# Ledger of designs, part 3: peptides against a protein of PDB entry 9IZ0

Target 1, 345 residues: chain A of PDB entry 9IZ0
Amino acid sequence: ITCLGSNGHTYKQLVKGGNDDLRQDAVMEQVFEQVNGFLRSYRKTSQRNLSMRTYKVIPLALKTGVIEWVQDTIPLGEYLDSAHKVYHPKEWSLSTCRKLIAEKQMEDLETRLKVYDLVCRHYRPVFRHFFLESYADPVQWFTTQTNYARSTAVASVLGHVLGLGDRHGQNILIDKTSGEVIHIDLGIAFEQGKKLPVPECVPFRLTRDVVDGMGITGVEGVFRRCMEFTLETLRREEDSLLSVLEVLRYDPLFSWLISPLRRMKKQKMQLENFNQPESGNITTDASRDPKIQRNNVSGESEAERAILKVRQKLSSTLSVEASVGELIRIAQDPSYLALMFCGWS

## One batch from the design tools (peptide; made by RFdiffusion4, then SolubleMPNN)

Design b1_p21_2_s2
Fold by OpenDDE base, seed 4:
Structure b1_p21_2_s2 (fold): chain B 345 residues (1-345), chain A 21 residues (1-21)
Amino acid sequence: as target 1 above (345 residues)
Amino acid sequence: DREEKEKEELEELIKKIEELK
């Protein structure tokens, strides 16, 4: 739909209906707006315009809402699939890589590492080409690549701290104008990604293609420095951030746990990606609402545990540099990436 | 060796995946 704003501008809006609780997304976007306030308050972050890119989510009902349409974006995964076909037409398809990783999912770590290495050799990074193709002007190229590395650094720190999961290439948009990343589908947070059928083992997405987009320096330079400045800011604002999360603890619409329905939907999507080459929009009409009495008592304990984990991630026991160094190491570790559903790209 | 068997199993698996395209 197109809405006329009070400012006289027209805004395109996506009306999303379905089984996705848009309240999760709306709440996480509110947390990101507060964090963006913190990032603007400190010289080291404000001078770099560090922010988590946000979009407006208006929940209209439990399963219906309006999402701001982010114009001039592409899903990272859509770009990568298209670019791999162009630049590496003799390499394996994304479907082949997925099938191979999936068929060996129950094998030991050594076998899974060999499979991951094999997939990596047959599916090489291409994301650098996004910047090379899209920007003929060297200043624009450098600016957009810098914005990408900056926005990815903010999203990586914030995603780790909040335990944001389900960070696959379809849930990460690239702004074609700015080069910034926009994270969507925020309903897996507070480490609930570890409860997926394929557990998330990395703190954030830092796959080979995510790194390839950072240019010749990779993680060393803009990305690492912006992670350090972001984490330094979040540590300074720990009490403010925890206070924001405590407000969410009392939101009866916020789920600190992955819903059984969302878990089943993600499980089905993971399993269907084993068998079907092209992901058609499977609208699973899961019309049976089992009246699962949400035992309120379990939600409060999970919120407390989630907030405690956020506090632990903000601990000053290690330096900012040491903490960021370890996060980058873990996020790139083949021993973790080989365990992921799509750790190679 | 065990490593050659794992490689052969992987190559056979790849071949089966290519036949399923």
Scores: peptide ipSAE 0.034, ipTM 0.622, DockQ to the pose 0.029
Fold by OpenDDE base, seed 3:
Structure b1_p21_2_s2 (fold): chain B 345 residues (1-345), chain A 21 residues (1-21)
Amino acid sequence: as target 1 above (345 residues)
Amino acid sequence: DREEKEKEELEELIKKIEELK
C-alpha cells in the first residue's frame, strides 16, 4: 500500500498476511531501538554512528501486520547470485554448490570440510564489487564500505548476544544508499536456530562474501573495532538490557518457543534448499516422527534460560578484545561453515 | 589414494550435476 503522510510525502508499506507471526519481529525491533539508545549514549559508539538498522513492524493480528517498506535495498543473497554469474561465469553455479553440500550433509566432518573447500575454490567471493559498481566517487565508495563494516559489526554483536538465528543472505538486506545492513525475519531469537534440522553453529554470518564487502582490511580495522565498541557498550548496559528482556519474559505477545508452523516453514525451506527430490512416498508412518522430545519446557523456563545465556555472553570474564577475537574466529571457522547449508558465500 | 578417490567421486558428481542443467 502507499500512504500519504501529513508532510506530503508518500510512504510505501507492505501489508504482510499469512503464517508468519510479526509480533516476534516487532518485539525484536523494539529491543534494537533500546540498544540503539545505549549506542547513542556512549562516546565510542555515538562518534561512529553505530546502530542496528531497524524497520517499523505493526502487528495487526496473530499472523498479519504492516511492515515499513525499506526502499533502495537488495537481499545480500540476490546480489551475490547475480554478481557471481557476471564476475565468475566459469565457476560453479549456486545450485551446484548447494547440491554438493546437501549430498554430503550426512558425512563426517572430514568429508564435509573437503566438500566445503572444493566449493570455496569453485565459488569465489564477489561482494567487494557491490561497492565498486555502486559508488564511482571514491569518497562515497569509502563511506559506504565503512558504513557496511560498522553496521555488520553491530548486527554481529547483537546477533550473538540475542542469539539471532537464520541470518542467511535472504534475511540480510543491503541499503544501496548507505551501504548498511538491515536484518529481516527476526522470528528466531535466543538461540532457537540451534533447534533447526540444520542447526546454526556460528554466532553470526561472517562468510567469505560478508568479509569481501569489508574491503582490503577484511575483518581487521573497522569491523573488529566496531564489534569491540559495541560489546563494550552492551557490557556497560547489561542491567538495562536484561531489564528490557525481563519485560519480554512477561509479554504475552512474545513466544520464547518457535511456533510449530514457523518450524515447519523453516524445515521446508531448508529441505527445498537441499533440492531433495520430493520422493512422493510420504509414507504417513507417523511412527517414525523422530521423537522431537516435546520437552514440555514451559515458556517461562525457556525465557529464564535465554536471559541467563544473554548474561553469560555479556560476562566480563574475558576482555572485550579477547571475546571479539574468539567470536570472529568461530564465525570464520571452516569446521562450522562446512556444516551450514550455505557457509561458502 | 582415499582422498584422491573422494575427489574423483566429487568431480564425477559435479559433472553429472552440470550435465543436468
Scores: peptide ipSAE 0.029, ipTM 0.607, DockQ to the pose 0.028
Fold by OpenDDE base, seed 5:
Structure b1_p21_2_s2 (fold): chain B 345 residues (1-345), chain A 21 residues (1-21)
Amino acid sequence: as target 1 above (345 residues)
Amino acid sequence: DREEKEKEELEELIKKIEELK
């Protein structure tokens, strides 16, 4: 919808209704605003304007709300699919790669690594072209690519620390004006991505295309240094961050667990990629809810475990450089990426 | 033997996927 603001400006807004808990998004956006406060207070992060890009979420009810439409954005996955068809028209389609990875999903790691390598050879990175196409001015090109690397670094550290899951190319927007990343659909946090039918094994998304967008230096230089400064800031503000998360422990509306509905929706999306689109009206006969025993894991015990994991990720046992180095290594490791639903792009 | 068989299975799977497009 387009709304006229009280200031006379028109704002595009997305009204979401249905099964998506926009309150979880709103709460995570509030956590990001607090973290942005920490990043503004610390010299090494403030001088680089490091921030997690946020969007306004106004929850109207349990399952409905208004999301700010971030103008001039594109989903990363939408750009990559389109660009890959242009730059690599002789390579495999995204659908072929997905089907091949999915078909071998139950195989051993060795087989999955061979499949991943095969997919990688037939689906090359293209995300560098986003910056080359969008910015004719060299200063604007350099600025936007730098902003991309910076924002990706902040989002990577913060996403790891908060255990953000579901970081697929449709849940990562690129701002066409600034080059910054905007993470959306924050309904999988605190490592609940490991409870998905396809477990998330990487700390954040650092696929070949995510790296290709950083330019010639890849992860080295701007990205790595901005991860280090972000992690250094979060370690300094550990008590402040934990205090923000402790407030969520007492929020009866915040779910520390992945919703069974969201898990089932993802499971269906993963299975439907195997079956041809028979146009059959699958009447969602809601009657066969398998009684997933609500193991009465008290929401409090899950919150406590989540906060403990955040504290562990902020531990100073390793240097900032060593911790960031290991995170970058794991996020790019084929042994983890081969296990992902879309680890090649 | 096993690695060749895995390669043949992958090539057959690729062929089937391309025939379904």
Scores: peptide ipSAE 0.034, ipTM 0.577, DockQ to the pose 0.030
Fold by OpenDDE base, seed 2:
Structure b1_p21_2_s2 (fold): chain B 345 residues (1-345), chain A 21 residues (1-21)
Amino acid sequence: as target 1 above (345 residues)
Amino acid sequence: DREEKEKEELEELIKKIEELK
């Protein structure tokens, strides 16, 4: 829809209907706005204009809302699929890579690592071309690549701390004007991604294409430094962040657990992407997951556990540099990426 | 009724989060 603001400006809005609960997105966007407050207040982050890009989410009903249309964006996965066909037309298709990883999903780690390496050799990074194609002016190129690395660093720290899941290439938008990343579909948080059929085992998405977009310095440039400054800010504001999350603990609308329906939908979408014939006998009798009566008691215990995990991730036991170093290491570790649904891109 | 209540509860939560700024 198109709305005329009281200021005379025209705003595009997406009316999203369906099975997606926009309340969790709205809550996470509010948490990001609070964190953006902390980033603006701290000298090291404010001097770099570090922020999580946000979008307005207005829930209208249980399953309907208005999302601010993020203008001039493209899904990372859409760009990468197109760019790989252009720059590497002799390499394997994304579907071939996906199929090979899936066919070997039940194999041992050694076999999966060999398959991952093979896929990586036949599907090379291309995301650097986004900046080279889009920005002919060297100053604009440098600015947008810097903005991308900064934005990705903030999103990586926040994604780790809040345990954001489902960070596939369709849930990460690139702003074509600024080079910044916009994370969408925030319905899997507080490490509930570990409960998916393919468990998420990385702290954030730092695949080869995500790194290729950072240019020649990769993770060792702007990205690492901006992760450090972001984590330093969040450690300083730990009590403020935990107070924001404690308000969510008492929200009867906020689900600290992934719903069985969302799990099933993700299972089905994963299976459909593989052209595996419906072996008709996975009647996952989701009717037999006991009606988790939303016993308020179980929600409170999950919220407490989630807040405790956030506190643990903000621990000052390790230096900021050591903590960021370990997060970057784990996020790039082939032993984790080989276990992921699409860890090569 | 139920959906309106759920919206009001979310608006109240958003307000509480904003009051923590």
Scores: peptide ipSAE 0.000, ipTM 0.209, DockQ to the pose 0.020

Design b1_p21_6_s2
Fold by OpenDDE base, seed 5:
Structure b1_p21_6_s2 (fold): chain B 345 residues (1-345), chain A 21 residues (1-21)
Amino acid sequence: as target 1 above (345 residues)
Amino acid sequence: KKKEIREKYERVMKLREAAAA
């Protein structure tokens, strides 16, 4: 839909209906706004304008709402598929890579590492070209690449701490104006991504293309330092962050569990994406709304476990540098990436 | 489309070569 604002500007809005609980996204966006308050209050993060990019979500019903249309964006996966065909036209297609990884999904780690390495040799990173081709001015190029590394660092720390799952290339938008990342579809949080048919085993998405977008320094520089400052801010504001999450513990509309329907939808998308590019509007005709009596008791116990795990991730047992170093190591480890649905790009 | 994409690629590759020099 298109709305005329009181300022005379026209805003596009996405009306979403179906099986997606927009209350989850709306609540996570509220958590991000609180975290953005902490980032603005801390000198090391505020002087770098560190923030999680947010968008407006208005839930209208259990599975219906309005989402702000994020203008001037592109999905990371859409750019990467297009760019890979341009820059590496002799390499394997994304569908070929997905097929080879999927054919070995039930095999041992050694076999999965071999196929992952093979895929990596035939599907090289291209995301650096986004900045080179979008920004002709060297200052704009440098600024936007820096903003990308900064926003990716914030999103990586927050994504780890809050246990955000389903961080595939269609759920990560790139702002074409600023170079910043915008994370969408936030309904897999608090490590519920480990309950997917292909379990998520990395703390955040730090694939070869995500790193290639950081330019010649890769993770070493702006990204690492901004992760450190973000984690330092979240450790300082631990009690404030936990207090925000405790309010959500008692929200009967918030689900600490992945819905069975959402899990099944993601399972189907994972299976169907072996044969089709990710752009399929799968209108699953979910005419049967099973009245899933959310057993409040199971939700409360999962909320408690989730909050305890957030506290554990904010632990000061290791230095900020050591903690960030380990997170970066794990997120780039082939032994984890080879187990992912799409760990090569 | 395919021609425009190739021409864009060639321009970006030249810019990259010029920026690496």
Scores: peptide ipSAE 0.029, ipTM 0.535, DockQ to the pose 0.017
Fold by OpenDDE base, seed 2:
Structure b1_p21_6_s2 (fold): chain B 345 residues (1-345), chain A 21 residues (1-21)
Amino acid sequence: as target 1 above (345 residues)
Amino acid sequence: KKKEIREKYERVMKLREAAAA
């Protein structure tokens, strides 16, 4: 829809109807706006214009809402699939890479590492080409690549601290004007990604293509330093951030747990992306849903555990530099990326 | 194209050196 604002400007809005709960997205965007306040208050982050890119989410009902239309964006995964076919037409398809990783999903770590390395050799990074192609002017190229590294650093720290999951290439938009990242579909937070059929084991997405977009310095320089300044700001504002999260503890509309229905949908989407329609009666014997004892872990006990985990991630036990160094190491570790659904790009 | 990208790259490296100083 197109809305006329009180300022006389017309805004495009996406009306989302369906099964997606936009309340989680709206709450996470509110947390990001508060964090953007902290980032503006500190000289080190303010001087670099560090922010999480936000978008307006207005939940209208359990399954209906209005999302701000983010103009001039492209999903990272859409760009990467298109660019890979252009720059590396002799390499493997994304479907071939996915199939090989899935065929080894139940194997040992050594076998999974060998398949991950094999996939990586036949699917090379291309995301540097986004900046090379999109910006003719060298100053615009430098500025947009710097904005990408800065916004990715902020999103990486916040994504780790808040335990943001489901960070696949379709849930990360690239702004074609600024080079900044925009994270969408925020409904998996507070480490609930570890409860997915393929558990998330990295703190944030720092795959080879995410790094290739940073240019020659990769993670070293702008990205690392901006992660450090962001984490320093969040550690200083720990009590303020925890107070914002405590308000959410008492929000009856906020879900601290992934819904069984959302988990089942993600499981089906993971399976359907692998099944060519061989007509085999996979009797989804829905009967072996392990009795996850509904220990009625009160929504309160899960909120308390989530807030405690945020506090632990903001601990000053390690220096900012040591903490960021370890996060970057883990996010790039092949032993973790080989376990992911799409860790190679 | 490849020559223009190289000349662009060299100009950006000079801008990085100037921004690091």
Scores: peptide ipSAE 0.031, ipTM 0.637, DockQ to the pose 0.013
Fold by OpenDDE base, seed 1:
Structure b1_p21_6_s2 (fold): chain B 345 residues (1-345), chain A 21 residues (1-21)
Amino acid sequence: as target 1 above (345 residues)
Amino acid sequence: KKKEIREKYERVMKLREAAAA
């Protein structure tokens, strides 16, 4: 839809209907807006214009709402798929890489590492080309690549602290104007990504293509320093952040748990992204009700556990530098990336 | 293309050096 703003400008809005509870996205965007307040108040983050890019989410009803259409964006995964075809036309397709990783999903770590390495050799990073292609001017190129590294650093810290899941290349938009990242589909938070059929084991997405976009310095320099400043800000504002999350504990519209329906939908999407449609009616016999141990863990006790985990992630036991160093290490560790749905790109 | 990208890269590296000074 197109809406007329109070400023007389017309804005394109996406009406999202379906099974996705936009209330989860709206709540997470509110948390990001509060965090952006903290980032603006702290000199080290404010001087760098560090922010989580947000979009307006207006839930209208159960599973329906209006999302601000983020203009001039592209999904990271869409860009990468197109760029790989252009720059490495002799390398493996994304579908081939996915298939090989899937075929080994139930194998041991050693086997999965071997397949991950093989995929990595046949699917090389290309995301540096986004900046090279999009920004003719050297200053604009430098600025946008810097904005990308900064934005990715903020999103990485927040993604870790809030336990944001499902950070695949279709849920990360790149702003073509600024180079900043916009995270979408925020309904997997507080480490609920670990409950996916392919459990998330990295704190945030820091794949080879995510790093390639940072340019020659990779994670070293702008990205690392901006992670450090962001984490330092969040540690200083711990009580303020926890107070925001405590409000969500009492929000009857917020779910601290991934819904069984959303889990099943993500499971199907993961499986369907593996199967090219061979026309075989795989009647998925719905009869294997995985014994969802309904641990009758009250939504309240899950909220309390989530808040406790946020507090633990903000602990000052390690220095900011040591904490960021460990997060970067884990996020790039092949032993974790080999376990991911798409850890190679 | 490749030459222009290299020349652009060198210009960006100079901008980084100048911004680090």
Scores: peptide ipSAE 0.032, ipTM 0.642, DockQ to the pose 0.013
Fold by OpenDDE base, seed 4:
Structure b1_p21_6_s2 (fold): chain B 345 residues (1-345), chain A 21 residues (1-21)
Amino acid sequence: as target 1 above (345 residues)
Amino acid sequence: KKKEIREKYERVMKLREAAAA
C-alpha cells in the first residue's frame, strides 16, 4: 500500500499477513532506536554517524502488521547469486553448494569441514563488485563501501549482544544508495537461533562475501574500529540497555522463546531451499513431533536468562579490542561456518 | 546523486543479467 504522511510525503508500506508475529520485529526496532540514541550521544560513534538502520513496524493483530517498505534495497543473497553467475560462470551453482552441505549435515566436524572447503573453492566471493558496479565516482565508491563496513560493524555488535538469529542473505538488505545494511525479520533473538534445526554457532554473519564487500582491508580497519566503538558505547550504556529489555519482561505479548510454529516454518524453508519445487504434497504429518518436553519454563525465567546473557556479553572482563578480536575470529572460523546453513557466502 | 546512483545500479544489473543469459 502507499500511505500519505502528515508531512505530505508518500510512503510505500508492506502489509504482511500470515503466521509471523510482527510484535517481535517492532520490539527489536524499538531497542535499535534506543541504541541509536546511545550511539548519537557518544563522541566516538556520533563522529562516524554510527547507527543501526531501522524500519517502521506497526503490528495490527497477532499475525498481521504494516512494515515500512525500505526503498532502493536488494537482499544480499539475491545480489550474491546474480553476481556469482556473472563473475564466476564456471563455478558451482548455489543449489549445488547447498545440496553438498545438506548431505553432510549429520556428519562429524571433519567431514563437514572438508565439504565446506570444497564448496568454498568452487564458490568464490563476489560482493566487492556491488560497490565497483554501482558507483562510477571514486568518492561515491569509497563512501558507500565505508558506510557498508560501518553499518555491518554496528549490526554485528548488536546482533551478537541481542543474540539475533536467522541472519541469512535474504534477511539482510543492502541499501543501493548508501551501501548500508538493513536487517529484517527480527523474530529470532536472544540466542533462540541455537534452537533452530541447524543451530546458529556464529555471533553474527561474517562470511567471505560479507568480508569481500569491505574491500582490500577486509575486517581490518573501518569494520574492526567501528565494532570497538559500538561495543564501548554499549558497555557504557549497559544499565540503560538492560532497563529497556526489562520493560519487555512484563509485556505478555513479547515472546522470549521461538514459537514451535516459527521453528517448524524455518525448518520447512531450510528443507525447501535444498529441493527443487517437486510438487509433491509432502503432508508432513505433524502428529509425530516427538514429545519435546515443553519444559514449562516460565516466560519470566526466559526473560531473566536473556537479560543475564546480554549483561554477560557486555562484561568488561576483556578489553573492547580483545572482545571484538575474539568475536571476529569466531565469526570467521571455518569450524563454525561449516556447521551453518550457508557459511560459505 | 541518490537517484543517479540507483539508475546506474539498475543499468548495471540489467547489463549483468543480459550477459549471464
Scores: peptide ipSAE 0.036, ipTM 0.417, DockQ to the pose 0.018

